# Peptides against a protein of PDB entry 5H65, part 63

Target 1, 294 residues: chain A of PDB entry 5H65
Amino acid sequence: QYLERTPLCAILKQKAPQQYRIRAKLRSYKPRRLFQSVKLHCPKCHLLQEVPHEGDLDIIFQDGATKTPDVKLQNTSLYDSKIWTTKNQKGRKVAVHFVKNNGILPLSNECLLLIEGGTLSEICKLSNKFNSVIPVRSGHEDLELLDLSAPFLIQGTIHHYGCKQCSSLRSIQNLNSLVDKTSWIPSSVAEALGIVPLQYVFVMTFTLDDGTGVLEAYLMDSDKFFQIPASEVLMDDDLQKSVDMIMDMFCPPGIKIDAYPWLECFIKSYNVTNGTDNQICYQIFDTTVAEDVI

## One batch from the design tools (peptide; aimed at target 1 D244)

Design b2_p22_5_s2 (made by RFdiffusion4, then SolubleMPNN; from b2_p22_5, 9 letters changed)
Fold by OpenDDE base, seed 4:
Structure b2_p22_5_s2 (fold): chain B 294 residues (1-294), chain A 22 residues (1-22)
Amino acid sequence: as target 1 above (294 residues)
Amino acid sequence: SGFDEAKIKIDELSEWLKELLS
């Protein structure tokens, strides 16, 4: 798919929808803080949500840790269970359920753990070791996902979230529907549990200037633009630094725009109706950041 | 047997978890 480069002044005069290839300088962008630019997006209802902060998760898991695991739900055909009582003053009970594949416990890196009563810190440590953890609670008749406000699946340092609005949660035993109980693909887990998975996205507004005109373009991208997954960036300092460096490179502080590098990207125009007002908006798509020398 | 190996594995992992959660 090839598009000729179109100057912004020409684009600004045209009706939507259309697709364009542009070469422009990044005059400014918002939000300026990386953590504010990473959101969770539902592919079904299209709501954008904030990524829960560590403090938010602490509260959820702390609350979950106050619940006592139901002994009746231990050791099913799906999982083997172990329960510990912490040595703290509260005597917190923690249950870990090891999900089996055809009655056999897989390798640690392939084993899904269901954690009942664990703290965020404990869960994170477990996810680093086993690479797949689901926070759960004892339901009436089965284990259930703890809370969609928390990750439904943690793999390593990646937190997978589900949409509260679009999901219709099913009990943990529905994991039996998965033929392969070793790979634990997030989408498969989500499907089994009735979860609509949210997508990590970079959400930013770019003010682009090519000397002929200025327009604002919306960026909602998961991993293509920066070639960095939005799902990993918040948990990796090096990735954060990389994104910051990229943004600083295209929009260096304290320097005049004349010295800015050129950004080549694709944008599409679309119509937005807000009440009686009709506006043409622009969105960056199918773009990987590329510099052009001045 | 495969069952025995699995049991040993679970026990080892359980002990590890016990240490972690203690």
Scores: peptide ipSAE 0.114, ipTM 0.760, DockQ to the pose 0.030
OpenDDE base, seeds 1, 2, 3, 5: peptide ipSAE 0.103, 0.103, 0.106, 0.108; ipTM 0.754, 0.753, 0.762, 0.759

Design b2_p22_5_s3 (made by RFdiffusion4, then SolubleMPNN; from b2_p22_5, 8 letters changed)
Fold by OpenDDE base, seed 5:
Structure b2_p22_5_s3 (fold): chain B 294 residues (1-294), chain A 22 residues (1-22)
Amino acid sequence: as target 1 above (294 residues)
Amino acid sequence: SGFDEAKIKIEPLSEWLSELLS
């Protein structure tokens, strides 16, 4: 539906909820660092959480590597297993399970690997070569996902995470329910294992100024605003540069706001209650940076 | 058996993995 442009001074006087089309300058934004603006969002419980840092993952996988793979769980109808012992003083046991399609091993680029006892570095190297990797551990009766604090699926450089609150984990043998065991679609893998996948989102606060008023608008978006997936930006230098260039264009450093470009966008107002205090907040929605800017 | 055939196909990859994980 078409909305007429509304000046910020008028919006600031109106009750929520309402939708507006505005034309304003981006006076400032938070956070300034791109990596701080990328979060994980649950579509079910709506919890926002930080993307785990490399150091966090190192700890999880190091802990997993202290556990010995259970020989009884190796070589099932679902997967073939290979075991290695590292040559270092610790002598880690590492198991790699190659998932079969109807009893046949697929091509390497289509084969899902289940890794038990691997380090982050080893897992990343495997994911680059084989594309699809799941970190696992030996359960009582079956292989199980290692930890939802770590990715449940790594594809190339993409880490797929699940919600701890909303997921009800099922054992690895539930991958048998998938008819196609070659493409390994993240959503299908998640469904088979009882995982509610988290979504990568850009989370930013924009301070908008149109000369009549100033308001803060919240941005939570996966791939529409920048036309860049939040899921890929952390691992791609070129995508990071693109986002930085866009933000520098709208809010150029060392230049006065009078020279800033105008931003046209949609915002919606909503009420937030904190005890007895009621506050009106604003969120950017259905807005895309123009292609000529990218 | 299907396992034996699969094992043969995996062996070259296993050597690579052994080098990687060692």
Scores: peptide ipSAE 0.078, ipTM 0.693, DockQ to the pose 0.029
OpenDDE base, seeds 1, 2, 3, 4: peptide ipSAE 0.064, 0.017, 0.046, 0.047; ipTM 0.663, 0.373, 0.613, 0.608; seed 2 fails the geometry check

Design b2_p22_5_s4 (made by RFdiffusion4, then SolubleMPNN; from b2_p22_5, 7 letters changed)
Fold by OpenDDE base, seed 1:
Structure b2_p22_5_s4 (fold): chain B 294 residues (1-294), chain A 22 residues (1-22)
Amino acid sequence: as target 1 above (294 residues)
Amino acid sequence: SGFDEAKITIEELSEWLKELLS
């Protein structure tokens, strides 16, 4: 799309909604820390959630590990099961279910593991080694997803989360609906299990200044602005460094704003009513800034 | 991804899991 450049002073005088092309300097941004800018967004209810921390997941999986796998749910047409007892003082039982494709166990890179009773550490090691893992628990009649507050699917270092509000969980046997049980696409798994998958997004507020005026613009973007997936950035040091470099480039510390580079982007204005207050807000859209730095 | 591309067999994985949980 193409829009004529509009100075901020002019934008600030106009009614919403409108779209603008601007050229401004990034005076400041919030939050300053990358991990605080990455959130989970539901495409259905639009709720923003924090990405669970390791400590949060530890608690969930510790709780799950207190439950004993139900022997009646082992070895179905969908999966083959193996159970181990840990050698720790608690003698924790862990069940791993290997999902079959048309009755055949696929290779590790194509196989989905369901795990009961695993700790976060064990699950992480498993996901790194075996790729696709779903934390589960024994339900009354079938295996069930352990907890939507934890990932419903872990692939390598990527944690896939579902919306608690919008999801209507179905039992694990619903994975049978997947024709291809070798390519475990998160969206397909989610659909089979009645999960509305959450989207990783960068959420930031930019203070923009073009010398004629100053405005704040909201950024919510998954992978376009930085050309870096929000879903991967938290677990990849190189990607984190890249984002940091981009932000430092546009908002260099210890330098006067007059020396800042110009940022070209698109913003849209919209009306927000908060009680008696009627406010015009701005959001960045359809903008990529990282093409020359990554 | 941090996925191990060694493509181990299920039996090998089972042994690995046993070791992991030991």
Scores: peptide ipSAE 0.184, ipTM 0.761, DockQ to the pose 0.064
OpenDDE base, seeds 2, 3, 4, 5: peptide ipSAE 0.173, 0.170, 0.175, 0.183; ipTM 0.758, 0.763, 0.760, 0.760; seed 3 fails the geometry check

Design b2_p22_6 (made by RFdiffusion4)
Pose (drawn by RFdiffusion4):
Structure b2_p22_6 (pose): chain A 289 residues (1-273, 279-294), chain P 22 residues (1-22)
Amino acid sequence: QYLERTPLCAILKQKAPQQYRIRAKLRSYKPRRLFQSVKLHCPKCHLLQEVPHEGDLDIIFQDGATKTPDVKLQNTSLYDSKIWTTKNQKGRKVAVHFVKNNGILPLSNECLLLIEGGTLSEICKLSNKFNSVIPVRSGHEDLELLDLSAPFLIQGTIHHYGCKQCSSLRSIQNLNSLVDKTSWIPSSVAEALGIVPLQYVFVMTFTLDDGTGVLEAYLMDSDKFFQIPASEVLMDDDLQKSVDMIMDMFCPPGIKIDAYPWLECFIKSYNVTQICYQIFDTTVAEDVI
Amino acid sequence: LDWNEYKATTEEIEEMQEEYEA
């Protein structure tokens, strides 16, 4: 009834901060390598970080496999422990600690594992069969998180990371403070260990063109614009194909802008200290499937 | 963690654009 659209030339003449409903074609976008759009964002210090690569994580887990699990930290009231020996793996020993709920192990899909000396591949397999996995090491008096460079919790396909700057790391026995040992809410796990969780976000720069003007607008969101969770996309091939197809739909490589579809969206202007723009309250996924 | 890169075919892009414009 009152759906009207503001041309880009009119927006460029105005001061910030304001909001606009627009309709424009995606002339171009960055990043060209779409996997680089997935960033980690700390809600406390507002820093933006890269997600660690497989090779980075492999280094951490292999380095963890050189350390021997400490027998003194095995079989507590919090967890049952089991050590596996290995062959042709530099004498590696794997410790899996099964976390109990009121002195009783829960079902596997509600059971959290703590693991010393495991590989990324093993941890990912365990995350399918169990509720979740925390990579750990034998500290002086208690089990401790392996490294904040690695995920503090792997739950399903989501690798949860914490902020090195904002976190004040606590040892594993502090998991006793959790209300139950079956739900394993990632924010509750992070609070018990003194970790400030990082948030996954898609970060992209769109060049919008409606024929009246050209404008750069940022995309920064977790799950609204694509209806694909940024927290899951790096570990899910189907969700990656969906992002590839949506960006190929709005900005196909090689063919002309005349043939592109229109992008209906809101954008908000703001002062940085020059005026920048950002997409908000917008999803391409509701009308596209 | 390795990106499974995909490029949509022309037919797939047209179908998705028709559905979006509908």

Design b2_p22_6_s1 (made by RFdiffusion4, then SolubleMPNN; from b2_p22_6, 12 letters changed)
Fold by OpenDDE base, seed 4:
Structure b2_p22_6_s1 (fold): chain B 294 residues (1-294), chain A 22 residues (1-22)
Amino acid sequence: as target 1 above (294 residues)
Amino acid sequence: MKWARYRATKEEIEKLKKQYES
């Protein structure tokens, strides 16, 4: 879509909702610590959640590792199970369930593993070989997802999370409803298990200044603005460096704003009501950092 | 500065893959 460029001073005088094309400098942004900008967003209830820290996951998986796999739930028509005991004095039981496709074990890159009793380290190791991993626990009658506070699906270095509020978990046997048991599309897995998947998003507040006025704009974007997936950035040093470089370029520390580069973007205005107070807010949309900047 | 405390390198991943292939 094409819009004429509008100065911020003019935008600030107009009613919402409207869409604008602007050219402005990024005076400042929040949060300054960029890893805090990566959040999980529920498309259903719209709640924003923090991405769990590694320490949190360690605790969850350590707790899960204290549970003994139920022998009654091993080796079903859906999966073949392998159990082993760790060599430490605790003798921890770990179960790996290999999901079959039409009764046949698929290739490792197409195989979904259900891991029961594994530590974060062990799960990560398996996810590197087998692209798709679900942490599970023994339920009363079936395997169940371990905890929505942990990823419901790990694919490589990507952790897929579900919304605790909106999800109504179903047992693992519901994966039988999937016709294709090789691709393991996260949305399909989520649907089968009654999970509302959360979306990784960059959440930031930009203070924009074009010399005519100052405007705060909200950024909530998954992969368009930086051309970097929010779902991958936390696990990729190169992507992190890229984001850091982009932000440092647009908003260099210790430099006067007069030397800042210009940012062209689209913003939309919208009304927010808090009691009797009506406020116009702004959000960046359909904006991508120029390729020559990346 | 890493955003996360731990990330597996490509080399580490390959080593792990070999481990589970044996």
Scores: peptide ipSAE 0.033, ipTM 0.432, DockQ to the pose 0.097
OpenDDE base, seeds 1, 2, 3, 5: peptide ipSAE 0.006, 0.030, 0.031, 0.024; ipTM 0.347, 0.602, 0.493, 0.641; seeds 1, 2, 5 fail the geometry check

Design b2_p22_6_s2 (made by RFdiffusion4, then SolubleMPNN; from b2_p22_6, 10 letters changed)
Fold by OpenDDE base, seed 5:
Structure b2_p22_6_s2 (fold): chain B 294 residues (1-294), chain A 22 residues (1-22)
Amino acid sequence: as target 1 above (294 residues)
Amino acid sequence: MKWAKYTATKEEIEELQKKYEE
């Protein structure tokens, strides 16, 4: 519905909840280090989580690599297995399971790989070549997902994560329920394995100033505000530069706020209770930044 | 800013990839 532009001074005097259209300058934003703005959000429990860093993943996969693949779980109707001992000093056992489609190995770009004992480096290399990799471990009777602290599915440079709280993991043989074993849609894989996928989101706090008042607004958005997917930005330098440029445009360093461009956006107010204290907070919604802002 | 890090390749993975393609 149409909303008239409202000055911040008027908004600050009104009760919540309400929706507003505003025109304001971005005085400042948090976090200043933009990589910290990218979070994982659960659509079920709504918990926000940090995206694991490379170092965190290294530890998880190194730990997984200490486990020997179970010979009894190799070469099933679902997958063909290849195992080798690495040439490095550790000489660890690595197993790669190639998931078959109707008993036939598909082309590399359509093949899902299940990897046991792989390092982060090896997994990333495989994902670039085969486009679908699941890190797994040997369970008691079947292969199982390695750890929800790591991606349950890696496709190219995209890491898909699941919610530990909301997921109830099922064994790898449940992939048999998928009729098409070539496309490997993340949501379908997640459903088969009992995983609730997490969503990448930008989480930021904007300090907005229109000359009549100052207001802090919360931003949680996956791909609308910047027109850049949060799911891809961490692995793409060009997308990172684009986000930096957008933020520099709205809040240029070394320039007075009087010269800042005007930002038009929608905000909604809502009530928050902290103990006995009630406060009104604001969130940006349904807003896309424009390259030409006046 | 640089957000992503480069991941090195391993010879064993390259060999496996070659074997799969053959």
Scores: peptide ipSAE 0.036, ipTM 0.593, DockQ to the pose 0.075
OpenDDE base, seeds 1, 2, 3, 4: peptide ipSAE 0.026, 0.017, 0.017, 0.027; ipTM 0.478, 0.527, 0.477, 0.496; seed 3 fails the geometry check

Design b2_p22_6_s3 (made by RFdiffusion4, then SolubleMPNN; from b2_p22_6, 11 letters changed)
Fold by OpenDDE base, seed 1:
Structure b2_p22_6_s3 (fold): chain B 294 residues (1-294), chain A 22 residues (1-22)
Amino acid sequence: as target 1 above (294 residues)
Amino acid sequence: MKWARYRASEEEIRALQEQYEA
């Protein structure tokens, strides 16, 4: 559990894998544009994916909006359906399905909406008022999740994504397996629909310098390092400012490294084989930015 | 927001929400 502090010059000479406690200055970091550090990670297949851009989502939902809701799938024991017609010149039809709890419509703050044919803007508006929103489409026999390239669940400003590789999608009626249809826990929804949820992570490269040596270490972390959830940061201006402030503190612009604060952290080394090349890489782990420093 | 954009919504969506809560 306890690790003695080791200078970087000594670490650079040692074989992997090993764990170290270090004290170093953050000379630089990548990416500088911090929104690019937020990725989606699958806990099963371990693929890293980009968080879909707004433009990509617009395309997906726009395509979905071209489809007409199937009347045969409206108003089941699971949900009550309403058809909304836009007042624009197109007169687009949107089906909103309100999921019932024990046959009764819950309050809006407890209600899950299944939206068929909604745009990103409309879905976002609904997610601000109702508990949760799932973008869906009419399948052959039941409503189905629209697309795993889009969120399978939206709660407020939080977009929950699933892994295309690891998920085996089931139809919407499988939500019946949930006894409590008011809380809508993302993991429970995912399980019911056969989705492997992706995890938001910060992915960064730190260049660390303790005066004896310099090494690059990767950071892949969901919520420990910054004490800020990666799942919330993209849509929260205050959290973004906090992350920016933390990074500016460790790497103050226009200041020489001699004046940088010291960072204490844990790093682990590991071997990476790329063809004939064998290299040692480093990763930060079990490290939290000290509150006293902030 | 610095990293993401806010999207405006149509008034019709608000009307639907109000009808549901009525």
Scores: peptide ipSAE 0.035, ipTM 0.595, DockQ to the pose 0.090
OpenDDE base, seeds 2, 3, 4, 5: peptide ipSAE 0.029, 0.027, 0.023, 0.025; ipTM 0.560, 0.591, 0.513, 0.546; seeds 3, 4 fail the geometry check

Design b2_p22_6_s4 (made by RFdiffusion4, then SolubleMPNN; from b2_p22_6, 12 letters changed)
Fold by OpenDDE base, seed 3:
Structure b2_p22_6_s4 (fold): chain B 294 residues (1-294), chain A 22 residues (1-22)
Amino acid sequence: as target 1 above (294 residues)
Amino acid sequence: MKWARYRASREEIEALRKQYEA
């Protein structure tokens, strides 16, 4: 429903929970280093976690690369397998499993690769050639997802992660349940493998000032606020520049707040209890960046 | 990359293949 604009001074006097439409200037925001604002959020348990760093992924995949692929798990009805041997790493074995569609190997741009023993660099390079990549390991009777601390699915430059708490992993042969083995929709892959997908979100704290009062508001948004997907921004320099430009527009460095643009947004209040202390907090919702001219 | 994330290029895929024996 339509909400009338409410000044911050009035909002600060009211009890929670309520929804408001406001017009305010962004005095400041946290974190200032915007890459730190990108988090992973579970829609089920609501856990927030950091997007793994390159170094962390390197360790996971390096450890996986020390394991020898099980020959008994190669070349099934689901996939054709090829073993690669490195030239300079004492003959490290890498198993590449090409998932077939109804028994037929699809085109590279439609093909899912299951990678066993690949490094982060190798996996990322392969993801540029093929539709998707899943890092896997040899289980007792089937291939299995390598580690939920790493992406369960890589499509181009997009890393898809799953929740460790909420996921009940199933073996790779459960991909057989997918009728279409060419499109590789992340949610479908996740469902087949028993994974609860994590959602990329921007997590920020805004200090808002409309001249009548100052209010801190929490932002957790995936793609609406910036009109930029949080899932793509970390791997796209142009999108990063866009986010930086947007924030610089609202908080221009070296300029007084009187000259800042006005931000129109929706906020909701809610109660937070910490021991004996009760506090009213605010969250931005259903808001796309919009600038008003005075 | 301003935000310091790893990114592999398409141009490197052929070089990757050459690192392996068939």
Scores: peptide ipSAE 0.046, ipTM 0.557, DockQ to the pose 0.076
OpenDDE base, seeds 1, 2, 4, 5: peptide ipSAE 0.027, 0.031, 0.035, 0.032; ipTM 0.477, 0.491, 0.491, 0.526; seed 2 fails the geometry check

Design b2_p22_7 (made by RFdiffusion4)
Pose (drawn by RFdiffusion4):
Structure b2_p22_7 (pose): chain A 289 residues (1-273, 279-294), chain P 22 residues (1-22)
Amino acid sequence: QYLERTPLCAILKQKAPQQYRIRAKLRSYKPRRLFQSVKLHCPKCHLLQEVPHEGDLDIIFQDGATKTPDVKLQNTSLYDSKIWTTKNQKGRKVAVHFVKNNGILPLSNECLLLIEGGTLSEICKLSNKFNSVIPVRSGHEDLELLDLSAPFLIQGTIHHYGCKQCSSLRSIQNLNSLVDKTSWIPSSVAEALGIVPLQYVFVMTFTLDDGTGVLEAYLMDSDKFFQIPASEVLMDDDLQKSVDMIMDMFCPPGIKIDAYPWLECFIKSYNVTQICYQIFDTTVAEDVI
Amino acid sequence: EEEEEEREEKIEEMQEEYEEKN
């Protein structure tokens, strides 16, 4: 009834901060390599970070495999422990600690594992069969998180990361403070270990063109615009294909802008200290499938 | 080659469906 659209030339003449409903074509976008759009964002210090690569994580887990699990930290009231020996793996030993709920191991889909000396591949397989996995090492008096450079919790396809700057790391026994040992809410796990969780976000720069003007608008969201979770996409081939197809739909490579579909969206202007623009309250996924 | 054609057709279908709804 009152759906009206503001041309870009009119927006460029106005001061910030304001909000606009617009319709424009996606002339171009960055990043060209779409996997680089997935960033980690700390809600406490507002820093933006790269997600560690497989090679980075392999280094951490292999380095963890050189250390011997400490027998003194095995079989507590919090967890049962089991050590597996290996052959042709530089004498590696793998410790898996099964976390109990009131002195009883829960079902595998509710059971959290703590693991010393495991590979990324093994941790991912364990994450399928169990509720979740925390990479750990034998500290002086208690089990401790392996490294904040690695995920503090792997749950399903989501690798949860914490902020190195904002976190004050606590040892594993502090998991006793969790209300139960079956739900394993990632924010609750992070609070018990003194970790400030990072948030996954898609970060992209769109160049919008409606024929009256041109404008650069940022995309920064977790799951609203694509209806694809940023927290899951780096570990899910289907979700990656969906992002590829949506961006190929709005901005196909090689063909002209005349043939592109229109992008209906809101944008908000703001002062940085020059005026910048950002997409908000917008989803392409509701009308596209 | 067949896979590129199928991908282009799918992009076209998605664009048509999106334009009809808008």

Design b2_p22_7_s1 (made by RFdiffusion4, then SolubleMPNN; from b2_p22_7, 10 letters changed)
Fold by OpenDDE base, seed 3:
Structure b2_p22_7_s1 (fold): chain B 294 residues (1-294), chain A 22 residues (1-22)
Amino acid sequence: as target 1 above (294 residues)
Amino acid sequence: SAAEEERKKKIEELRKLYEEKT
C-alpha cells in the first residue's frame, strides 16, 4: 500500500473516513502495562473481552470439578476414558478421555485430551505432555465443552477462547467431523464444536505528535505491529520483554520528546457518534514497527 | 499390541500426574 505522507495538522482538518501515511513521534501511550493491552476480540460481533486471569480460570475449573463425570459417556468410538479419584481433594473425580483417530490412539504429541474435573494446573501440565486439551463436562447425552469463559482448547501454552455471543456450541461428538484427528488445528476444532474463536489482540491508544499537530490513534493488532503474536506474549517472558523494548524505544522514559525516534505508520480516520456529538477518531492499520528496532 | 502399549503409555502419564497428587 502506497500513500503519500500527510502532516498531522492537515489530517486534523479533514473529514472522515480517509487513510493516511504519517510520520510522528509517540508522545505517550496507554495502557502502560503490556498485559493490560492484550484483549480478546471477536471477528464476528467485534466485542472486546478481557483475557481471563489465572484466578478466574481456577474458579471455573474448581466449579467444574464439583460435577461428577457420567460413566455412561465413557469409552466411545471417539475416545477412550480413564477416571481417577483424588485422595487429598475430598475424592475429586477426574475423567480423562483420549481422542482416537479412526479408532486408533495417536501418539501423545498428536493426541487430544478431553478432561472432566481437572484443575488449571493439571490441565496445563497435560497440555505439555499431549497435543492439546479441551476442558469438558458431562452433558445429557454427550460430553460438552465446559465453559466458554475458559479456554476451549489448550495447546502448549496457548489458550484458545471462543465468543459466548456468537458461538452455538455443539457436543463433543461433532469432533468426528474432523477427518484428521492428529493435527487439532484450533480453527477446525472450533468449527466442529460451533465455536467462533476469539482473536488475541494488542489494544492501545497512541498519542502521536509530528510537530505540526497531535492526535490519538487506536491500535488493535494481533501480530503485525510488533511482529509478535498477541496470543503468545502473555505466556512468554522473552516476547514480553521484546514488546516492552519496542515501546521503550519509541517512548523512552526520562527523555524529552525531541529525542524520540520517528514512527512511520498508516492511520485511518472514522466517524464516531455519541448522541448528538460527532467525533473523528483514528486507527492504526497495516503497520509494522519491529523493523525500526534494528 | 501396539495399541495397548500406546494406551499404557498415556495412562502412565496420567498416573504420574494424579498419583503425585493423591
Scores: peptide ipSAE 0.434, ipTM 0.883, DockQ to the pose 0.010
OpenDDE base, seeds 1, 2, 4, 5: peptide ipSAE 0.391, 0.404, 0.387, 0.402; ipTM 0.871, 0.875, 0.868, 0.873

Design b2_p22_7_s2 (made by RFdiffusion4, then SolubleMPNN; from b2_p22_7, 10 letters changed)
Fold by OpenDDE base, seed 1:
Structure b2_p22_7_s2 (fold): chain B 294 residues (1-294), chain A 22 residues (1-22)
Amino acid sequence: as target 1 above (294 residues)
Amino acid sequence: AKEKEERQKKIEELRKQYEEKT
């Protein structure tokens, strides 16, 4: 796409909706902390929600661990089951189900584990040894996803979440519909289980100043702006540092704005009605800054 | 035979995890 560069002073005088190409300095941004800028977004209902914290997950898994696995649901055509009784914690029962591919157990790096009664720590450790982990519970007739407030799928350090509003959960046996039970593509797993997967997004507000005017622009982006996936940044220190470096480059602390680098980006204006007030807002779109910062 | 071996390997991996926790 091509647009002529428009000064902010001109943009501020125009009606919405419109698209613009701008060159401006990043005077400031919010939130300042990276973890606060990462949200979960539903592509269907467009709800934004917080990424659950470890403490939140601990509670969910602790609650799940109070439930005893149903012996009747062990060892189906879909999975082989093993149950452990912990030595501590009053003999907590943990069930692990190894999902089979056509009746054969795959290698660990291709194997999906279903876990009942596991702690967050245990699940995280398992996710590093096996392809994927799904926290589950014993339902009436089948295993079921434990809780959509927790990840429905954990792959390595990546936690995949589903939308509570848009999902219509199906039992674990629906994984049988997957022809390939080795790659465990999150979207495929989600589809099989009736889950609408949430998307990790960066959500920020930029205050932009080109010397002619100042406006605030909203950023919602998954992986384009920083060329860093929002889904990975929270679990990767190097990626976090990279984002911080980018932001520090555009908005260096302790330096006057006159010395700030110019940011080129696309913004679109849109109307927002708040009660009786009609306001024009701006959103950054189709912009990559990482290429200029490398 | 291979399946049994693979299962045993997975079980052992899990055992190690729980043993470390203990």
Scores: peptide ipSAE 0.141, ipTM 0.784, DockQ to the pose 0.010
OpenDDE base, seeds 2, 3, 4, 5: peptide ipSAE 0.122, 0.141, 0.127, 0.126; ipTM 0.765, 0.781, 0.768, 0.778

